Peptides against a protein of PDB entry 4LZF. Designs and how they scored, part 53

Target 1, 155 residues: chain A of PDB entry 4LZF
Amino acid sequence: GGRLVVFPNGTRKELSADGQTVKVMFFNGDVKHTMPDQRVIYYYAEAQTTHITYPDGMEVLQFPNNQTEKHFPDGRKEITFPDQTVKTLHPDGREESVLTDGTIIQLNPDGSKVIQFNTGQREIHTADFKRREYPDGTVKTVYSDGRQETQYPTG

## One batch from the design tools (peptide; made by RFdiffusion4, then SolubleMPNN)

Design b2_p9_3_s4 (from b2_p9_3, 3 letters changed)
Fold by OpenDDE base, seed 5:
Structure b2_p9_3_s4 (fold): chain B 155 residues (1-155), chain A 9 residues (1-9)
Amino acid sequence: as target 1 above (155 residues)
Amino acid sequence: EELPEPEIP
C-alpha cells in the first residue's frame, strides 16, 4: 500500500505504493501533485490557480476566470483569455491575437500592426501610414501627413 | 522526513 504522512502543522503527504505519485495537501489548502510523468501540478487554494510544470520546462497556468497561459521552453507564451481570444507572444517580440471571429491582429517588433480581417481585408499600421488592402487588389493608404492614395488593381 | 513547504504564487 501507499503511505500517509501527517505533519504537526496539518500538512499531509500521500505516496502511492509504487512511489510514482506524491500528493501533498498543505495546511493552507494548497495541493501539490507530483505525477509519474514528472509533471508537477500545484494548486494555490487562495488564488484558486493551478500551475503545472513539466520536466521539459513547459508551464501551464490556469486561473479562476478561465484564463489559461502556456509558457513554452522556447520562450513563446500563449494566453487563452476568458473570451477565448488566443494571444501568442513570440520570442522575437511579435505578438499575435486570434479573435473568435477569425480576425488576426499582429503586433510586430518594428512597431507595425497588421489586422487580418475574416473578410480577407488587411489593415496595416506603420509610423508612416495606415493601409487597407482589399481582396480585389485595391489598396487605400492614408499617410501620416494626411495624404491619401488609392491603388487600383491591375489587369 | 522534511516538512514540505507551500510555494509562493
Scores: peptide ipSAE 0.246, ipTM 0.873, DockQ to the pose 0.126
Fold by OpenDDE base, seed 4:
Structure b2_p9_3_s4 (fold): chain B 155 residues (1-155), chain A 9 residues (1-9)
Amino acid sequence: as target 1 above (155 residues)
Amino acid sequence: EELPEPEIP
């Protein structure tokens, strides 16, 4: 059978029979689970936040507002917002947001922005222009000087 | 056995 240790301060430690699962229930309401797969699940009672650490260095934070953050070993971060928008922060500084409607917004380290609309249209923002690409191959560019250009599909 | 301590967020 498992083992229960009760400490003088009210903290409780439950060990599975195989010793592979450990549950610590702290006096402050926090809970720490050490799992057989070596992940550690820590619940902060006051903050109502769950923090999961994996042996590969991955971390997952779950907040009471339904926001989830994943910290990958490669330095990438993935934030799932309460509205279910998923934002990825890349180590190179690139950011990508995927909206619930399938729209993808990319912010590049050079300051450029790319929006891939759920309609199949793509909009590219640079310091020099704003460009709209249409599914039919039409490309409309508005340059910073106010010049406009339309490129038609070759057909 | 060492007394477990809660972590600081």
Scores: peptide ipSAE 0.247, ipTM 0.873, DockQ to the pose 0.128
Fold by OpenDDE base, seed 2:
Structure b2_p9_3_s4 (fold): chain B 155 residues (1-155), chain A 9 residues (1-9)
Amino acid sequence: as target 1 above (155 residues)
Amino acid sequence: EELPEPEIP
């Protein structure tokens, strides 16, 4: 069978019979699992947070408030908030939030913002204008100088 | 056997 080691400080180490799984139960309540697939699952008892690390550099954090963060090897981060909004932070600085109603909010590195509403409307914010695009093809633009224009659908 | 230490969050 497996092996159990009990240390003087109260830390316990369990080894599977095949040696592929190691479970350490620390004196402070933390738990570390080393799995056959080489992922490491660490549970921080005080914070009630789970941290999973993968051999490829992927990391997953699970917080007690139901927030989950995924840190991808390419530098991308994906945050699932308690309300189930998903925010993706891209290495180029672009951020995308997908709301539960299907609305997508994109923040670009240049400071521009694009909102894709679940209604099919789209709003674009730049330094120079705010533009609203409607499903029928109507486009309304309010420029920073106060000028407004409406472009009506053609066809 | 070496004593395992808890990690710091």
Scores: peptide ipSAE 0.248, ipTM 0.873, DockQ to the pose 0.127
Fold by OpenDDE base, seed 3:
Structure b2_p9_3_s4 (fold): chain B 155 residues (1-155), chain A 9 residues (1-9)
Amino acid sequence: as target 1 above (155 residues)
Amino acid sequence: EELPEPEIP
């Protein structure tokens, strides 16, 4: 059978019969689960935050406002915001946000910005111009000097 | 058995 250890300070430790699952309930309300798959699930009672550590080095944070953060072993971070927008921060400094409507916003390390609209249009922002690309192949560019150019599709 | 301690957030 399982085993229960009760410490003088009120901390309790529950061990499964096979010894593969350990649950510690701390006197401060925190809870630590060690799972058979070597995941460690720690619940911070005061912050109401769950922290999961995986054996490969991945970490998952779950906050009380419904925000979730994933920290990948390669240094990438993925944040799911309460509104369900997903933002990925890459090790090279590139950032990508995927909105709930399917719009994708990319911020590049050079300061340029690319928006892929759910309509199939794309907008590119640089220091020198703003460009709109349309699904039919039309491209409209507004340059920093105020010049405007339209390129029409072939055919 | 050693007393387990809570982690610091």
Scores: peptide ipSAE 0.245, ipTM 0.873, DockQ to the pose 0.127

Design b2_p9_4_s1 (from b2_p9_4 with S1P R9P)
Fold by OpenDDE base, seed 3:
Structure b2_p9_4_s1 (fold): chain B 155 residues (1-155), chain A 9 residues (1-9)
Amino acid sequence: as target 1 above (155 residues)
Amino acid sequence: PPEAAPLPP
């Protein structure tokens, strides 16, 4: 059968009958689960935060405001905000945000910005220009020197 | 946050 160990400080340790699951309930309200799949789940009672570590090096943080952070073994981070916006931070410094309406915002390491709107329009920001691309093939460019150019669809 | 005090030996 399972075992329960009660320590003098009030900490409790529960072991499953097969020994594959271990639950530690600390005297301060923190909880540690070791699972059969070798993931470790920490619950911090004061912070109301859950931290999951996986054997492949993946980490998941769950905060009391419903924010979730995933830390991938390759150094990539994925943040799901309370508003359900998903932001990905890449190891090369590139950032990508996906909004709930389907808009995608990309920040590149060179300082350029690309917005893919849910309407099919695309906006590109560089040091030299701002450019708007339309679904019909029209492209409008405003250069840093104040010059403007419109390219009409070929047809 | 820091983990609670270690299990007694």
Scores: peptide ipSAE 0.045, ipTM 0.773, DockQ to the pose 0.126
Fold by OpenDDE base, seed 4:
Structure b2_p9_4_s1 (fold): chain B 155 residues (1-155), chain A 9 residues (1-9)
Amino acid sequence: as target 1 above (155 residues)
Amino acid sequence: PPEAAPLPP
């Protein structure tokens, strides 16, 4: 059968019969689960935050405001905000936000920005221009000097 | 992240 150890400080340790699952209930209300798959689930009682660590180096943070953060072994981070926007931070410094409507916002390390609208339109922001690309192949560019150019699809 | 509570010895 399972084993329960109660320590003098109030910490409790529950072991499964096979020893593959360990639950530690700390005196401060924190809870640590070690699972058979070697993931560790730590609950911070004061912060009401869950931290899951995986043996491959993946980490998942769950915050009381419903924000979730995934820390990938490659250094990428994925943040799911309370509004369900998903932001990915890439190791190269690129950021990508996927909005609930399917709009994708990319921030590039060079400071350029690309918005892919759910309508199939794309908007590119650089230091020199804003460019809107339409699904029909029309491209409108507004340059920083106020000049505008429209390129029509080759029909 | 908050520090994990120590295990008893």
Scores: peptide ipSAE 0.039, ipTM 0.745, DockQ to the pose 0.139
Fold by OpenDDE base, seed 5:
Structure b2_p9_4_s1 (fold): chain B 155 residues (1-155), chain A 9 residues (1-9)
Amino acid sequence: as target 1 above (155 residues)
Amino acid sequence: PPEAAPLPP
């Protein structure tokens, strides 16, 4: 049958009858669940944070502010912010943020930045220039030396 | 917004 172990320090351990579920309630209020699917759910009482570890190496952090972080086995991280912005950090150092309005912000390992606005405009930031591309084909470039160039669509 | 750090086990 199921077992309850009560430790002298106040920690409690509950084991299911099948042994597939283990719940540890620590004296500090933290809770550890080992589930039949081999995921481990940690609840940190002070931080009010849930940390789920999966057998494939994925980790999920759930914060009290409604932020969620997923740590993938390949080293990728995906952060869903309280405002529902999703930021992906890639192992190569590339970062991508998708805003709720559909704007995409990409930070590249070379330090360049690309913003794809929901309006269809695109902005490219490099060490040498900032460039704005418009849906009509107009391209405006402001160089780091203060030069400005505008390329107009052919038509 | 800031990234959160993992908590120790």
Scores: peptide ipSAE 0.022, ipTM 0.620, DockQ to the pose 0.029
Fold by OpenDDE base, seed 2:
Structure b2_p9_4_s1 (fold): chain B 155 residues (1-155), chain A 9 residues (1-9)
Amino acid sequence: as target 1 above (155 residues)
Amino acid sequence: PPEAAPLPP
């Protein structure tokens, strides 16, 4: 059978019969589960947040608003927002957001921005210009000096 | 995230 330990402060510790699962119910309402796979699941009662730590250094945060954050061992972070937008933060400073409509927004470390629209149009923002690429091969560029250029596809 | 409550010694 399992083992239950009750501490004077009200904290309770439950051990599985095999000793592979440990559940600690803290006096403040927090709960810690240590699983057979060595993942640790923290539930923070006040914040209503779940924090899972994995042996490889992966971390998963689940917030009460249905936001989920994954912290990868390589320093990458992936945020799934309540609206199901997924934002990836790369260690190099690049950010990518995938919207529910399939639009992809990329922010580069140099400050440039690329938007791949679900229509197949692409928009590129740099310090020097804003460029719109169309599926037909038309490219419109607006330069920072106000000059505009349109490149038409060769028919 | 907030810190979990400490285990007793």
Scores: peptide ipSAE 0.040, ipTM 0.753, DockQ to the pose 0.160

Design b2_p9_4_s2 (from b2_p9_4 with S1A R9P)
Fold by OpenDDE base, seed 4:
Structure b2_p9_4_s2 (fold): chain B 155 residues (1-155), chain A 9 residues (1-9)
Amino acid sequence: as target 1 above (155 residues)
Amino acid sequence: APEAAPLPP
């Protein structure tokens, strides 16, 4: 059978019969689970936050506001906001936000921005211009000097 | 990140 150890400080430790699962209930209300798959689930009672650490270095944070953060071993971070927007922070400094409507917003390290609308339109923002690409192949560019250019699809 | 509670000795 499982084992329960109660410590003088009020911390409790539960061991599964196989010893593969360990649950520590700390005196402060924190809870630590060590699982058979070697993931560690830590619940911070005061912050109401869950932190999961995987043996490959993946980390998952779950906040009381329903925000979830994934920290990948490659240094990438994925944040799911309460509104279900998913923001990916890449190690190269690129940021990508996927909105619930399927719109993708990319922020590049050079300061350029790309918006991929759910309509199939794409808008590119640089220091020199804003460009809108349409699904039909039409491209409209507005330059920083106010000049405008329209390129039509080669049909 | 919040600090984990210490394990009992």
Scores: peptide ipSAE 0.044, ipTM 0.750, DockQ to the pose 0.138
Fold by OpenDDE base, seed 2:
Structure b2_p9_4_s2 (fold): chain B 155 residues (1-155), chain A 9 residues (1-9)
Amino acid sequence: as target 1 above (155 residues)
Amino acid sequence: APEAAPLPP
């Protein structure tokens, strides 16, 4: 049978009959589950946050506002915001946000920004210019000096 | 003992 240990401080520890599942209910309301797959699920009662740690080094955070974060062993992070926008932070410093409408926003380590709109338009921001690429092949560039250039599709 | 709560990034 399972075991229940009650500590003098009010912390309780439940062990499954097989010993593979351990539940610790801390005196402050926090709960720690150690699972048979060696994942650890920690619930922070005050913050209402769940933190899952996996044996491979993956971590998952679930916040009370419905934000979810995944911390990958390679250093990549994936944030799912309450609005269902997904932001990926890469170890190289590149960031990518995918909006619910399919718009993709990329921030590059050099400070450049690329927006791929759901309309098929693309906007590129650099230190030197902003460029809009249209699906028809038209390209409009506004340079930092205020110069503008339009390239028309060959046709 | 309780572990430190991760702050919302």
Scores: peptide ipSAE 0.038, ipTM 0.702, DockQ to the pose 0.067
Fold by OpenDDE base, seed 3:
Structure b2_p9_4_s2 (fold): chain B 155 residues (1-155), chain A 9 residues (1-9)
Amino acid sequence: as target 1 above (155 residues)
Amino acid sequence: APEAAPLPP
């Protein structure tokens, strides 16, 4: 059968009969689960936060406001905000946000910004210009010197 | 939060 160990400080350790699952209930209300798949689940009672560590180096944080963070072994981070916006931070410094309406916002390491609207329009921001691309192939550019250019689709 | 105090030996 399983084994229960009770420590003098009130901490309890439960071992499954197969030895593959370990549950530690700390005296402060924190809980640690070691699972058969070798993931470790920490629950911090004061912060009401869950932290999962995987054997491949992946980490998942779950906060009481329903924000979740995934930390990938390659250094990428994925944040799901309470409003369900998903932000990805890449190791190269690129950031991507996917809004609930389907809009995608990209921030590039060179300081450029790209917005892909749910309407099929795209906007590109650089140091030299702002450019709007339309689904019909029309492109409007406003340069930093105040010049404007419109390129019409080749019919 | 820091991990709770280590298990007694």
Scores: peptide ipSAE 0.049, ipTM 0.780, DockQ to the pose 0.125
Fold by OpenDDE base, seed 5:
Structure b2_p9_4_s2 (fold): chain B 155 residues (1-155), chain A 9 residues (1-9)
Amino acid sequence: as target 1 above (155 residues)
Amino acid sequence: APEAAPLPP
């Protein structure tokens, strides 16, 4: 059968009969589950946050507001916000946000920003200009000095 | 959008 160990501090440890599942209920209300697949599920009672660690180095954080974060072994982080926006933080400092409408917002390490709208328009922000690319091939550039340029599609 | 809160120590 399973084992229950009760420690003097109030911490409880439950072991499955096979020993593959371990549940620790800490005196502070935290709960740690070690699973047969070597996942460790830690619940922080005060923060109401679940932290799952995987044997491959993946980590998953689940917050009480329904935000979920995945920390990949490569250093990438993926945040799913309560609104279902997905933000990816890349190790190179690039950030990508995918909105629920399909709009993609990229922040580049050089400080440039690219927005791919669900309409097929693209907007590029640099230190020198803002550029709007239209699906018809029209490109409008507004330079930081106030100049504007429109490039029409070659027919 | 708010980034992740740090885990408690």
Scores: peptide ipSAE 0.025, ipTM 0.629, DockQ to the pose 0.028

Design b2_p9_4_s3 (from b2_p9_4 with P2A R9P)
Fold by OpenDDE base, seed 3:
Structure b2_p9_4_s3 (fold): chain B 155 residues (1-155), chain A 9 residues (1-9)
Amino acid sequence: as target 1 above (155 residues)
Amino acid sequence: SAEAAPLPP
């Protein structure tokens, strides 16, 4: 059978019969589960936040507002916001946001910005220009000096 | 096992 340990402070520890699952119910309402796959699920009762740690170093945070954060072993972070926007933060400083309408916004470490619209149009922002690319192959560029250029598709 | 106290947030 399983085993129950009751501590003097009111904390309870339940061990499964196989010893592979451990549940700790702390006196403050926090709960810690150690699973057979060696993941640890910690619930913070006051913050209503769940923190999952994996043996490979992955971490998952679940907040009461439905925000989820994933911390990957490579240093990448993925945030799912309550509006279902997904933002990825890369170790090199690049940021990518995927909106619910399919728009992708990329912020590069050099300060450049790329927007891939759901219409198939693309917009590129640099220190030197703003460029709009159209699905037909037309490209419009506005340079920082005020010059404008339009490149028409060949064909 | 001394696991009687909650983890810090």
Scores: peptide ipSAE 0.148, ipTM 0.837, DockQ to the pose 0.370
Fold by OpenDDE base, seed 2:
Order: structure tokens, then C-alpha cells, then sequence
Structure b2_p9_4_s3 (fold): chain B 155 residues (1-155), chain A 9 residues (1-9)
């Protein structure tokens, strides 16, 4: 059978019969589960937040507003917002947001920005220009000096 | 010995 240990501070510890599952119910309402797969599930009662730590170094945070964060061992982070937008932060400093409509927004370490619209249009922002690429091959560029250029498709 | 205190979030 399992074991229940009750500590003087009000913390309780439940051990499975095999000893592979441990549940600690802290006096403040926090709960820590150690699972047979060596993942640790920590629930913060005040914050209503769940933190899962995996043995490979993966971490998952689940917030009460339905936001989820994944912290990968390589330093990448993936945030799923309540609106279901997914933002990936790469170790190189690149950020990518995928909106629910399929629009992709990329932020590059150099400060440039690329928006791939669901319409097939692409917008590129650099220090020197803003460029719009259209599905028909038309390209419109507005330079930082106010100059404008339009490139028409060769048809 | 009491179990360790809760971890900070």
C-alpha cells in the first residue's frame, strides 16, 4: 500500500506503493507531483499556475488565463497566447508569431520585420525601407528618404 | 523533519 506522511507544518506527502509517484500537498495549497517518468508537476495555488519540469530540461508553464509557455532545452521558447497566437522565440534572437488567420510575423535580430499575410502579400520592414510584395509579382518600396519605387511583373 | 517549503513560482 501507499504511505501518507503528515508533517507538523500541515504539509502532506503521499507515496505510491511502488514509490515511483510522490504527491506533496504543501500547507499553502501548492501541490508537487513527481511522476514515474521523472517529470515534476508543480501547482502554485495562489497563482493558479502549473509548472511541469521534464528530465531533459523541457519546461511547460500553464497560466490561469489559458496562456501556455514551453521552454525547450536549446533555449527556444514557445508561447501560446489566450487568443491562440503562437509566438516562438529562437536562441539567435529571432521571433516568429503565427496568428490564427495564418499570418506570420517575423522579427529578426537586426530589427527587420517580415509579415507574411494570409492573402499571399508580404511586407518587409528594414532600417532603409518598407516593401510590399504582391501575389501578382508587383513590388512597392517606400524608402526612409521618402522615395518610392514600384516594380511591375514582367508579363 | 518537515518537508521542504514550497518552491517560489
Amino acid sequence: as target 1 above (155 residues)
Amino acid sequence: SAEAAPLPP
Scores: peptide ipSAE 0.071, ipTM 0.802, DockQ to the pose 0.290
Fold by OpenDDE base, seed 4:
Structure b2_p9_4_s3 (fold): chain B 155 residues (1-155), chain A 9 residues (1-9)
Amino acid sequence: as target 1 above (155 residues)
Amino acid sequence: SAEAAPLPP
């Protein structure tokens, strides 16, 4: 059977019968699970936050507001906001937000922005212009000087 | 020995 160790400080340690699962219930209400797959699940009672660490270096944070953060070993971060928007922060400084309607917003390290609308339209923002691309191949560009250009699809 | 203190967040 499993074992329960109760420490003088009030911390409790539960060991599974196979020894592959360890649960530590700290005196402050924090809980640490070490799992057979070598993931560690830490629950911070005061913050009501769950922190999962994986043996590959991946980390998952779950906050009481339903925000979830994934920290990938490659340095990428993925944040799922309470509104279910998913924001990916890439190691190169690129940011991508996927909205619940399927709209994708990309922020590039050069300061350019690309919006891929759920309608199939794409809008590109640079220092020099805003460009809207339509599914039919029409492209409208508004330059920073106020000039406008429309390019029609080649049939 | 008591189990280690909680890790800080």
Scores: peptide ipSAE 0.070, ipTM 0.802, DockQ to the pose 0.307
Fold by OpenDDE base, seed 1:
Structure b2_p9_4_s3 (fold): chain B 155 residues (1-155), chain A 9 residues (1-9)
Amino acid sequence: as target 1 above (155 residues)
Amino acid sequence: SAEAAPLPP
């Protein structure tokens, strides 16, 4: 069978019979699970936050507001917001948000922004212009100088 | 020996 160790400070340690699972219940209410797959699940009682660390360096944070963050070994982060928007932060500074309606918002390191709407329309923001591309091939551009241009599909 | 203190958040 498993065993329970009770420390003088009130911390409790449970070991499985196979020794593959260890549960530490700290005196402050924090809980640490070491699993057979070597992932460590830490629960912070005050913050109500779960932090999972994996042997490959992956980290997963689960917040009480239903936000989840994945920290990849390559430095990429993936945030799932309470509204189920998924934001990816790339090591190069690029950010990509996927909305629940399928809209994709890209923020580039150069400060440009691209929105791919679920309707097939695309909007591009740069320092020099804002451009809207339509599925029919129409393109509307508003330049920083106030000039506007509309390009119609040839047909 | 007591178990280690909780990790900081």
Scores: peptide ipSAE 0.067, ipTM 0.797, DockQ to the pose 0.302

Design b2_p9_4_s4 (from b2_p9_4, 3 letters changed)
Fold by OpenDDE base, seed 4:
Structure b2_p9_4_s4 (fold): chain B 155 residues (1-155), chain A 9 residues (1-9)
Amino acid sequence: as target 1 above (155 residues)
Amino acid sequence: AAEAAPLPP
């Protein structure tokens, strides 16, 4: 059977019968689970935050406002906001936000911005121009000097 | 020995 150890400070430690699961209930209300898959689930009672660490170095944070953060071993971070927008921060400095409507907003390290609308339109913002690409292959460019160009799809 | 104190967030 499992074991329960109660410490003088009020901390409790539950061990599974196989010894593969350990649950520590700290005196402050924090809870630490060590799982058979070697993930560690830590719950911070005061912050109401759950922190999961995986043996590969992945980390998952769950906040009381329903925000979730995933920290990947490659340095990528994925944030799911309370509104269910998913923002990915890439190691190269690129940021990508996926909105609930399927719109993708990309911020590039060079300061350019790309919006992929759920309509299949794409908008590219650079220092020199704003470009709208349409699903039919039409491209409209508005340059910073106010010039406009329309490129039609090649048949 | 008592279990270690909680880790800070």
Scores: peptide ipSAE 0.059, ipTM 0.790, DockQ to the pose 0.307
Fold by OpenDDE base, seed 2:
Structure b2_p9_4_s4 (fold): chain B 155 residues (1-155), chain A 9 residues (1-9)
Amino acid sequence: as target 1 above (155 residues)
Amino acid sequence: AAEAAPLPP
């Protein structure tokens, strides 16, 4: 059968009969589960946060506001916000946000920004210009010096 | 020995 160890500080440790599952209930209300698949689940009682660590180095954080963060072994992070926006942080410094309406916002390491609107319009922001690309092939550019250029679709 | 509580992230 399983066993229960009670420590003098009030911490309790439950071991399954097979020894593959370990549950530690800390005196502060925190809980640690070690699972047969070697994932470790931490619950922080004060923060109401769950932290899962996987043997491959994957980590998952679940916050009480319904935000979820995934930390991949390659250094990528994926944040799902309460509004269901998904933000990916890449190891190269590129960030991508996907909004619930299908709009994609990319932040590049050079400081440039690209917005792909759900309307099919695209907006590019650089140090030198702001450019709007329209689905009809029209391109409008506003340069940092105030110059404007419009390229019309060649029909 | 009693296990120490994990620190918050």
Scores: peptide ipSAE 0.051, ipTM 0.775, DockQ to the pose 0.237
Fold by OpenDDE base, seed 5:
Structure b2_p9_4_s4 (fold): chain B 155 residues (1-155), chain A 9 residues (1-9)
Amino acid sequence: as target 1 above (155 residues)
Amino acid sequence: AAEAAPLPP
């Protein structure tokens, strides 16, 4: 059968009958679950935060405000905000935000920015220009010197 | 010995 160990400090340890699940309820209210799939689930009672560690090195943080952070073994981080915006931070310094309306914002390591609007328009920001690409193939460029160019689609 | 509580990240 399962076992319950009660420590003098108030910590409790529950072991499943098969020994595959271990639950530690710490005296401070924190909880640690070791699962059969080798996931370790920490609950921090004061912070009301859940931290899941996976055997492949994946980590998942769940905050009380409904924010979720995923830390991938490749060094990528994915943040799901309470508003369901998803921000990905890449190891190369590239950032991508996907808004709930389908707009994608990319920040590149060179400081350039690309916005893919849900309308199919794309905006590219560089040190030298801002460029708007329209679904019809029209491209408008505003250069840093104030020049403007419009390229019309070749029919 | 009693297990110690983990530190928050």
Scores: peptide ipSAE 0.056, ipTM 0.783, DockQ to the pose 0.249
Fold by OpenDDE base, seed 1:
Structure b2_p9_4_s4 (fold): chain B 155 residues (1-155), chain A 9 residues (1-9)
Amino acid sequence: as target 1 above (155 residues)
Amino acid sequence: AAEAAPLPP
């Protein structure tokens, strides 16, 4: 059978019969699970936050507001916000947000921004211009000097 | 020995 160890400080340790699962219930209400797959699940009682660590270095944070963060071994982070927007932070400083409507927002390390709308329109922001590309091939550019240009598809 | 409580991140 399983084992229960009760420490003088009130911490409890439960061991499964096979020894593959360990549950530590700390005196402060925190909980640590070590699973057969070697993932470690921390629950922080005060923060109501779950932190999962995997043997490959993957980490998953689950917050009480329904935000989830994945920290990949390559340094990439993926944040799922409460509204189900998914933001990816790349090690190079690039950020990509995928909205629930399918809109993609890219922030580049050079400060440029690209929005791919679900309508097929694309908007590009640089230091020098803002450009809107339309599915029909029309392109509208507003330059930093206030000049505007519209290019129409050759029909 | 008693386990120490993990600290929040």
Scores: peptide ipSAE 0.046, ipTM 0.767, DockQ to the pose 0.244

